# Designs tried in a protein design run: peptides against a protein of PDB entry 6B4E. Part 119

Target 1, 295 residues: chain A of PDB entry 6B4E
Amino acid sequence: TNFDKISKMFWHYKDKIAQIKQDIVLPIKKADVNVRNLLSRHKRKINPKFGQLTNSNQQLFKIQNELTQLINDTKGDSLAYHWILNFIAKAVVHQAETEVRVKPESALPLGKLTLYLLVQFPELQELFMARLVKKCPFVIGFTCEIDTEKGRQNMGWKRNNENKWEDNTSYDERMGGILSLFAIITRLQLPQEFITTTSHPFPIALSWHILARICNTPLNLITNTHFVILGSWWDAAAVQFLQAYGNQASKLLILIGEELTSRMAEKKYVGAARLRILLEAWQNNNMESFPEMSP

## One batch from the design tools (peptide; made by RFdiffusion4, then SolubleMPNN)

Design b2_p20_8_s2 (from b2_p20_8, 8 letters changed)
Fold by OpenDDE base, seed 4:
Structure b2_p20_8_s2 (fold): chain B 295 residues (1-295), chain A 20 residues (1-20)
Amino acid sequence: as target 1 above (295 residues)
Amino acid sequence: SFLQLSEEELKELKEAEKKL
C-alpha cells in the first residue's frame, strides 16, 4: 500500500472542500436574487427526496426522474448547477449518517440513486468524493492518529456547540453508515442505460482498496471504528465482492475477518467481535446480503 | 468469470498476507 499516495489523495479532497466553499457556496450568497430564490425552492424540493426512498425500484425511478428535472433546471447557470450538485452531495452523505446508520439496508436504494446521479451528472463525482473523504476518510483507506485534535478532525470526528467530541458509539455508527453507502455504490452495476457508454465512477476495485489498505495500516492506528466499518462493508458488499474476485476475494475476507481480528484480540473491540460473527456465518455458508429491491 | 486483479491490487494483497 502506497500510503503517501493515499495521504496526497486525502489532502487533495480536503483542499477541494475549501475550494467548493470559496468558488461555489460563498459566491451564491452574493448572486442575483432570482438565482437564490430558484435554488432555495429547488433545495426544498430536493431534500425530502432522499427520505422518500423505499425498497421499490418504481419509487426509485420516480425520484431519479424528479431529481434529474430539478437539476437540469439549473444547468443554464454554471454556478447554480454546481451549487445544487454540492447540496446533493452533502444531502446524500447526511442521509448515510442518519438513516443508513440506523437502517443499513436503506443504503441500497440510496446507493442506486446516488450512482445514477453520479453518472448522469459527472460533475457530482468530485463533489461527492470530497464530501465522503472529509466525513469518512476510511472510504479511501486513510487512517491517522486520533490522540490529537487535528488527528480527530482529519478522521471526521465532530464536536458539538460546546466543543465536546461526539461519543465513540456515535462516531462509529456514522462512519458505518457512510461506509455502507460507499460499499453499495462500488458493488452496484451501472444502470442499463449507461452500461455500454460509461465506465463505473466508483468500481468494486475501490472496495478492494479499502480492505487491503486497512490490513496494511499500522496496527497501532487500528481502532474499533476500523472493525465497525469493515462489518458495515461486509453486510453491504461481501457477497458481491466474492462474486467479483472469487478466491482472491476469499483471501482478503479471511485477512480482515480472521487475521486482523486475531492480531487485535487483546483490545476486545466490539466491532471485531461482530466481524468474527460475520466470518463464521460465511464459513457456515450463511453469508447474507441486503434484500433486493422490489419492482 | 472473475475480475483480474491489477498489479496494485495484487501488491496490496501480498503485503497484507505478509503482514498478518
Scores: peptide ipSAE 0.701, ipTM 0.967, DockQ to the pose 0.938
Fold by OpenDDE base, seed 5:
Structure b2_p20_8_s2 (fold): chain B 295 residues (1-295), chain A 20 residues (1-20)
Amino acid sequence: as target 1 above (295 residues)
Amino acid sequence: SFLQLSEEELKELKEAEKKL
């Protein structure tokens, strides 16, 4: 693993976030009043839709169509179009931080919606990835020390209005929620209408990189959070990962589930204990996946 | 059939196997 390249990617997306603020978010405040009013109305219509997702494909398709129309209404103005996509990127990640963290299986409908939008509106891809990396650097396998304020900030830790860091449980759950969503996206097939015309924007190979890069991370930087997000990934994607890569996938699952947990046993991480249980379930031919969505 | 690993992916796996 070339961690210098990963660091460059990390900072690229950090710069992208700053650029988005400067070139998209702030300029819209000075845009024509009609454009601002349009975006305000669209924001209010878009925001609740992510919470309206269920395990129903019918409901998913309804929301996909509604969002498609709302986004298309902005295409006449490039700034408005990019603003609404950035809003969607933020809203999707926020949904992962709030809903998916408490109900991991909700990542499936959210992931399907997100993947559809990423293909339908390619400009969303960089906006979404930048937001993901900012909030959860684990999605690209980036890890740094968290013994400093800057290190914690880089790893996506939040502070409240009193400048107090969030508690460890809150951080772990948020990271798990975001990673669950990303894992789902990587293992989903493209919608039928796109499968022959475009490549997958975030393919299963990105899951490979997450696992391998964590394995190759210096052990002194490995925390409970790493095991939590690996467990979240496992629930979301392990079955499909094995189907994709076969024996090579098995090797990597053994590395994270058996070898990495064993190497870190002295830390007695709760996340590691859970991952060990998932490994054992697999070894007993009892690996589970999220249920498929209903019609 | 299973997906083939890229050179980078294979290298990452081999490094992990050696490390752990």
Scores: peptide ipSAE 0.701, ipTM 0.967, DockQ to the pose 0.925
Fold by OpenDDE base, seed 2:
Structure b2_p20_8_s2 (fold): chain B 295 residues (1-295), chain A 20 residues (1-20)
Amino acid sequence: as target 1 above (295 residues)
Amino acid sequence: SFLQLSEEELKELKEAEKKL
């Protein structure tokens, strides 16, 4: 694993977030009042759509069409278009932090919606990835120390109004929710209308990198969070990962589930214990995936 | 058929196997 490359990628997206603020978010505040009013109205219509997702494909298609229309309404103004896409990127990640963390299977409809939007609106890809890396650096396999304020900030830790760090459970759950969404996106097939014309923007290879880079991370930097997000990834994508890579996938699953957990056994991480249970279920031919969506 | 690993992916796997 080239950790220098990963660090460069991490800082690239940090810079991208700063650029988005400077080039998209701040300029729109000085835009024409009609544009600001349009975007405010669109924001209000778009925001509830992510919470309206169910296990129904019919409902998914309805929401896809509604969002497509709303986004297309902004294309006449490039700044407005990029602003609405950035808003969507933030909203999707927020939905992962709030809903997916408590109901992991909700990542499936959210992931399908997100993948559709990423393909339909390619400019969303960089905006979305920047937001993901800022909130959950694990999506690119980045890890740093969290014994400093800057380290915690880099790893996506939040402070409350009293300047206290969030508790470990809250952080772990948020990271798990975000990673579940990303894992789902990586293992989904493109919608039928795009398969022959477009490459997958976040393919299953990105899941490979997450697992391998965590395995290669210095053990002194491995925390309970690493095992929590690996467990979240497992629930979301392990079945499809095995289908994609076969024996090579099996090797990597054994490395995270057996070897990495064993090396860290002295820490007695709760996340590691859960990952071992998932490994054992697989060994007993009881590996489960999220249920497929209904028509 | 299964996906083939890139050179980078294969290297990452081999490094992990050696480390753990």
Scores: peptide ipSAE 0.715, ipTM 0.969, DockQ to the pose 0.924
Fold by OpenDDE base, seed 1:
Structure b2_p20_8_s2 (fold): chain B 295 residues (1-295), chain A 20 residues (1-20)
Amino acid sequence: as target 1 above (295 residues)
Amino acid sequence: SFLQLSEEELKELKEAEKKL
């Protein structure tokens, strides 16, 4: 694993967040009043759509069409268009932090919607990835120490209004929610209308990198959170990962589930214990996936 | 048919196998 490359990628997206603020978020505050009013109305219409997702494909298609129309209404103004896409990127990640956190299977409809939007509006891809990396660096296999304030900030830890760090459980659950969404996106097929004309923007290979890079991370940097997000990934994508890579996938699943957990056994991480249970279920031919969505 | 690993993916796997 080339950790220098990963670090450069991490900082690229951190810089992208700063650039988005400078070039998109701040300028819109000085934009024409009609543009600001349009975006305010669209924001109010868009935000609840992510919470309206269910296990129904019919409902998914309805929401896809509604969002497509709302986004298209902004394309006449480049700044407005990029602002609304950035808003959507933030809203999707926020939904992962809140809903997927408590109901992991909700990642499937959210992931399908997100993948559709990423393909339909390619400019969303960099905005979304920047937001993901800022909030959950695990999506690119980045890890640093969390013994410093800067290290915690880089790894996506939040402080409240009293400047107190969030508790470990809250952090673990948020990271798990975000990673579940990303894992789902990587293992989904493109919608039928795009499969022959477009390449997948975040393919299953990105899941490979997450697992392998965590395995290759120095053991002194491995925390309970690493095992929590690996467990979240497993629930979201392990079945499809095995279908994609076969025996090579099996090797990597054994490395994370058996070898990495064994090497860290002295820490008695709860996340590691859960991951071993998932491994054992697989070994007993009881590996489960999220149920398919209804018509 | 299964996807073939890239050189980078294969290298990452081999490194992990050696480390763990």
Scores: peptide ipSAE 0.673, ipTM 0.963, DockQ to the pose 0.950

Design b2_p20_8_s3 (from b2_p20_8, 6 letters changed)
Fold by OpenDDE base, seed 3:
Structure b2_p20_8_s3 (fold): chain B 295 residues (1-295), chain A 20 residues (1-20)
Amino acid sequence: as target 1 above (295 residues)
Amino acid sequence: SFLQLTPEEQEELKEAEKKL
């Protein structure tokens, strides 16, 4: 694993976030009043839709169509179009941080919606990935030390208005929520209408890299969060990952579930204990996946 | 059929197996 390359990728997306601010977010404030009003209305219509997702495919398709229409309404103005996509990227990640963290299975409808939008609107891909990497560097297997302020910031730690870091549990849960969403996206098949026309924007190989890069991360940088997000990934994608890679997947699952947890046993990480339970369930032929969505 | 690992993915796995 070339961690220098991963670091470069991380900083690429950090730069992308800065670019988005300069080229999309700030300029729209000076845009025509009609454009600003349009975007304000669209924002208000779009925001609640992510929370309206259920385990129903009918509801999913309804929301997909509604969002598609709302986004298409902005295509006549490139700046407006990119602004609304950036807004959606932020909203999806926020939904992962809030709802998915407490209800991991909600990642499935959210992931399906997101994947649809990523394919339907390719410009969303870079915007979404940049937001993901900023908020949860684990999605690309990036890890740095968190004993410095800059290290914590780079790893997506938040500070409150009193400049106090968020609680470890809050951070772990947020990271788990985001990674659950990403894991779901990587293991979903493209919607049938796109299978022959486009490649998967975030394929299952990205899940491979997450696991492998974490395994290859210096052990002194491994934290409870790593195990939490691995557990979140496991719930979201382990079944499909095994289906995709077979024996090679098994090797990697054993490495994270058995070997990595064993190497870190002295730390008594709660996340590691949970991952052990997931491993044991698999060994007992009791690996579970999220339930499929209803019609 | 199962997906075949790319050379990079294979190297990542080998590295992990050696390390852990």
Scores: peptide ipSAE 0.764, ipTM 0.978, DockQ to the pose 0.936
Fold by OpenDDE base, seed 1:
Structure b2_p20_8_s3 (fold): chain B 295 residues (1-295), chain A 20 residues (1-20)
Amino acid sequence: as target 1 above (295 residues)
Amino acid sequence: SFLQLTPEEQEELKEAEKKL
């Protein structure tokens, strides 16, 4: 594992966030009043759509069409178009931090919607990845120390209005929610209308890198959060990962579930204990996946 | 049919197997 490459990728996306603020978010405040009014109306219509998702494919397709229309209405102005896509990127990640956090299976409809939008609007891809990496560096297998304020900030820890860090449980749950969404996206097939014309923007290989890079991370940097997000990934994608890579997938699942947990046993991480339970369920032929969506 | 590992993916796996 080339950790220098991963670090460069991390900082690339951190720079991208700064660039988005400078080139998209700030300029729109000085844009024509009609453009600002349009975007305000669209923001209000778009934001509730993510919470309207259910286990229904019919509902998913309805929301896809509604969002597509709303986004297309902005394409006449490049700045407005990029602003609305950046808003969507932020909203999707926020939904993962809030809803998926408490209901992991909700990652499936959210992931399907997100993947559709990523393919339909390719400019969303960099905006979305930048937001993901900022909020949850685990999506690219990045880890740093959290003994410093800067280290915690880099790993996506939040402070409240009193400058107090969020508690460990809140952080773990948010990271798990975001990682669940990303894992789902990596294991989904493209919609039928795109499968012959478009490559998958975030393929299953990205899941491989997450697992392998965590395994290769220096053990002194491994925390409970690493095991929590691995457990979240497992629920979201382990079945499909095995289907994709076969015996090679099995090797990597054993490495995270058995070997990594064993090497960290002295820490008694709750996340590690859960991951071992998931491993044991697999070994007993009781591996579960999220249920498929209804028609 | 299963996906074949890229050289990078294969090296990541080998490194993990040696480390753990």
Scores: peptide ipSAE 0.763, ipTM 0.977, DockQ to the pose 0.957
Fold by OpenDDE base, seed 2:
Structure b2_p20_8_s3 (fold): chain B 295 residues (1-295), chain A 20 residues (1-20)
Amino acid sequence: as target 1 above (295 residues)
Amino acid sequence: SFLQLTPEEQEELKEAEKKL
């Protein structure tokens, strides 16, 4: 694992966030009042759509169509178009932080919606990835120390209004929610209309990198959060990962579930204990996936 | 058929197997 390359990727997306603010978010504040009013109206219509998702494919398709129409309405102004896509990227990640963290299976409809939008609007891909890496660096296998303020900030820790860090449980749950969404996206097939014309923007190989890079991370940097997000990934994608890579997938699952947990046993991480339970379920031929969506 | 590992992915796995 080339951690220098991973660090460069991490900082690339940090720079991208700064660029988005400078080139998209700030300029729109100086835009024509009609454009600002349009975007405000669209924001209000778009925001509730992510919470309207259910386990129904029919409902998913309805929301896809509605969002597509709303986004297309902005294409006449490039700045407005990029602004609305950046808003969507932020909204999707926020939904993962709030809803998926408490109901992991909700990642499936959210992931399907997100994948559709990423393919339909390619400019969303870089905006979305930048937001993911900022909020949850684990999506690219990045880890740094969290014993410094800067380290915690880099790893996506938040401070409250009193300048206190969020509690460990809140951080772990947020990271788990975001990673669940990303894991789902990586294991989903493209919609039928895109399979022959477009490559998958975030393929299953990105899940491989997450697992492998965590395994290769210095053990002194491994925390409970690493095991929590691995457990979240497992629930979201382990079945499909095995289907994709076969014996090679099995090796990597054993490395995270058995070997990594054993090496860190002295820490008694709750996340590691859960991951061992998931490993044991697999060994007993009881590996579970999220239920498929209804028509 | 299963996906074939890239050279990078294969090296990542080998490194992990050696480490753990």
Scores: peptide ipSAE 0.763, ipTM 0.977, DockQ to the pose 0.931
Fold by OpenDDE base, seed 5:
Structure b2_p20_8_s3 (fold): chain B 295 residues (1-295), chain A 20 residues (1-20)
Amino acid sequence: as target 1 above (295 residues)
Amino acid sequence: SFLQLTPEEQEELKEAEKKL
């Protein structure tokens, strides 16, 4: 694992976030009043739709169609189009931080919606990845020390208005929620209408990199959060990962579930204990996946 | 059939197996 390359990717997306603010978010404040009014109305219509997702494919398709129309209404103005996509990217990640963290199975409908939008609107891909990396660097296998303020900031830790860091549980849950969403996206098949015309924007190979890069991370940088997000990933994607890579997948699952947890046993991480339970369930031929969505 | 590992992915796995 070349961690220098991973660091370069991390900073690329950090720069992208700054660029988005400068070139998309701030300029729209000075845009034509009609454009601003359009975007304000669209924002209000779009925002609640992510919370309207259920385990129903019918509901999913309804929301997909509604969002598609709303986004298409902005294509006449490039700045407006990119602004609405950036808003969607932020809203999806926020939904992962809030809803998925408390109900992991909600990642499935959210992931299906997101994947559809990523394919339908390719310009969303860089905007979404930049937001993911900012909020949860684990999605690209980036890890740094968190003993400094800058290190914590880089790893996506939040401060409140009193400049106090969020508690460990809140951070772990947010990271788990975001990672669950990303894991789902990587293991989903493209919608039938796209499978022959385009490649998957965030394929299962990205899950491989997450696991492998965490295994190869210096052990002194491994925290409870790493095991929490691995457990979240496992629930979301382990079954499909095994189906994709076979014996090679098994090797990597054993490395994270058995070997990495054993190497870190002295830390007595709660996340590691959970991951060990997931490994044991697999060994007993009792690996579970999220239930499929209803019609 | 299963997906074949790229050279990078194969190296990542080998490195992890050696480390752990």
Scores: peptide ipSAE 0.764, ipTM 0.978, DockQ to the pose 0.933

Design b2_p20_8_s4 (from b2_p20_8, 8 letters changed)
Fold by OpenDDE base, seed 1:
Structure b2_p20_8_s4 (fold): chain B 295 residues (1-295), chain A 20 residues (1-20)
Amino acid sequence: as target 1 above (295 residues)
Amino acid sequence: SVLQLSEEELQELEEAEKKL
């Protein structure tokens, strides 16, 4: 594992966030009043759509079409178009932090919607990835120490208005929610209309890198959160991961579920205990996946 | 069909197997 490469990628996306603020968010505040009014109306229409998702494919397709139309309405102005995509990127990640954290299976319809939008609007890809890495650097296998304020900030820890850090449980759950969404995206097939014309923007190989890079992370940097997000990933993607890579997938699942948990046993991490249970369920031929969506 | 590992993926796996 080339950790220098991973670090470079992490800081690339941190820089991208700063660029987005400078080139998209701030300029729109000075834009024509008609453009600002348009975007305000679109924002109000778009934001509720993510909460309207259900386990229904019919509902998913409806929302996809509605969002597509709303986004297309902005294409006549490049700044407006990029602003609305950045808003969507933020909204999707926020949905993962709030809804997916409490209902992991909701990652499936959200992931399907997100993947559709990522393919339909390629400019969303960089905006979305930057937001993901900022909020949950685990999505690229990045880890740093959290003994410093800067380290905690880099790993996506939040402070409240009183400058107090969020509690460990809140952080773990948010990271798990975001990682669940990302895991789902990596294991989904492209929509039928894109399979022959487009490559998958975030393929299953990205899941491989997450697992392998965590395994190769210095053990002194491994925390309960690492095991929590691995468990979230497992629920979201382990079945499909095994289907994709076969015996090689099995090796990596054993490494995270058995070997990594064993090496960290002295820490008695709750997340590690859960991951061990998931491993054992697999070994007993009881591996579960999220239910498929209804028509 | 099962996906074949890239050179990077294989190296990551081998490193992990050696470490753990």
Scores: peptide ipSAE 0.741, ipTM 0.972, DockQ to the pose 0.941
Fold by OpenDDE base, seed 3:
Structure b2_p20_8_s4 (fold): chain B 295 residues (1-295), chain A 20 residues (1-20)
Amino acid sequence: as target 1 above (295 residues)
Amino acid sequence: SVLQLSEEELQELEEAEKKL
């Protein structure tokens, strides 16, 4: 694993976030009042839709269509278009941090919606990835030390208004929620209408990199969070990952579930214990996946 | 059919197997 390359990728997306602020978010504040009003109305219409997702494909398609229309309404103004996509990117990640965190299976409809939007609006891809990497560097297999304030910030730790770091449980759960969403996206097939015309923007190979890069991360940098997000990934994508890579997938699952947990056993990480349970379930032919969505 | 590993993916796996 070339960790220098991963670090460069991490900082690329950090720079992208800064660029988004300078080129999209700040300029829109000075835009024409009609544009600002349009975007305000659209924001209000878009924001609740992510929470309206259910296990119903019918509801999913309805929301997809509604969002598509709302986004298309902004295409006449490039700045407005990019602003609304950036808003969507932020909203999706926020939904992962909040709802998916407490209900992991909700990642499936959210992931389907997100993948659809990523393909329908390609400009969303960099905006979304930048937001993901900023908030959850694990999505690209980036890890740094968290013994410093800058290290914690780089790993997506939040501070409150009193400059106090969030608690470990909150951080772990947020990271798990985001990673669940990303894992789902990587293992979903493109909608039928796009399969022949477009490549998958975030393919299953990205899940491979997450697992492998974590395995190759220096052990002194491995934390409970790593095991939590691996467990979240497992619930979201392990079945499909095995289907995709077969025996090679099995090797990697054993590496994270057995070998990595064993190497870190002295730490008694709760996340590692859960991952061990998932491994054992797999070994007993009881690996579970999220239920498929209803019509 | 299952996906074939890229050179990068294979290298990552081999490195992990050696390390752990």
Scores: peptide ipSAE 0.740, ipTM 0.971, DockQ to the pose 0.944
Fold by OpenDDE base, seed 4:
Structure b2_p20_8_s4 (fold): chain B 295 residues (1-295), chain A 20 residues (1-20)
Amino acid sequence: as target 1 above (295 residues)
Amino acid sequence: SVLQLSEEELQELEEAEKKL
């Protein structure tokens, strides 16, 4: 594992967030009143749509079409277009933090919608990835120490209005929600209309890197959160991961589920205990995936 | 069909197997 490369990626996306603020968010505040009004209306129409997702492909396609139209309405102004895409990137990640954390299976419709938008609007890819890395560095396998304020900030820890860090459970659940969404995206096939013309923007290989990079992370940096997000990933993608990589996937699942949990057993991490249960379920031929969406 | 590992993916796996 090239940790220097991972660090460079992490900081690239941190810089991208700063750039987005400077080049997209702040300029819109000074834009023409008509543009600001347009974006305000579109924001109000777009925001509730992520919560309108159900386990229905029909509903998904409806929302995809509605969002496509709303986004296309902004293409006449490059700044407005990028602002809407950045808003969508933020909204999707927020939905993962709030809804997916409490209902992991909701990652499937959200992931399908997100993947569609990422392919339909390629400029969303960098905006979305930057937001993901900011909120959940685990998506690229980045880990740093959390003994410092800067370290906690880099790992996506939040402070409340009283400048108090969020509790460990809240952090773990948020990270799990975001990673569930990302895991789903990586294991989804492209929509049929794109399969021959476009490469997958976040392919299953990114799931490989998450698992492998965590395995290769110095053990003194491994926390309960690492096991929580691995468990979230497992629920979201383990079945499809095994289908994709076969025996090599099995090796990596054993490494995270058996070897890594064993090496960290003295810590008695709750997340590790859950991951071991998932491993045992797999060993007993009882590995489950999220239910497929209805027509 | 099963995906073939890239050189990077293979190296990551081998490193993990040695470490753990």
Scores: peptide ipSAE 0.741, ipTM 0.971, DockQ to the pose 0.934
Fold by OpenDDE base, seed 2:
Structure b2_p20_8_s4 (fold): chain B 295 residues (1-295), chain A 20 residues (1-20)
Amino acid sequence: as target 1 above (295 residues)
Amino acid sequence: SVLQLSEEELQELEEAEKKL
């Protein structure tokens, strides 16, 4: 594992967030009043759509079409177009932090919607990835120490209005929600209309990197959160990961589920205990996946 | 068909197997 490369990638996306603020978010405040009004209306129409997702493909397609129209309405102004895509990127990640956190299986419809939008609007890809890395560096296998204020900030920890850090459970759940969404995206097939014409923007190989890079992370940097997000990933993608990589996938699943948990046993991490249960279920031929969506 | 690992993916796996 090239940790220097991972660090460079992490800081690239951190810089991208700053650039987005400077080049997209701030300039729109000086834009024509008609443009600002358009974007305000679109924001209000777009925001509820993510919460309207269900386990229904019919509902998914409806929302896809509605969002496509709303985004297309902004294409006449490049700044407006990029602003609305950045808004969508933020909204999707926020949905993962809130809804997927409490209902992991909701990652499937959200992931399908997100993948569709990423392919339909390629400019969304960098905006979305930058937001993911800022909020959950685990998506690229980045880890740093959290004993410092800067380290915690880099790992996506939040402070409240009283300048107190969020509790460990809240952080773990948020990270798990975001990673569940990302895991789903990596294991989904492209929509039928794109499968022959477009490459997958976030392929299953990105899941490989998450697992392998965590395994190769110095053990003194491994926390309960690492095991929580591995468990979230497992629920979301382990079945499809095994189908994709076969015996090589099995090796990596054993490394995270058996070997990594064993090395960290003295810490008695709750997330590690859950991951062992998932491993045992797999060994007993009882690996589960999220249910498929209805028509 | 099963996906073949890239050189980077294979190296990451080998390192993990050696470490753990």
Scores: peptide ipSAE 0.740, ipTM 0.971, DockQ to the pose 0.933

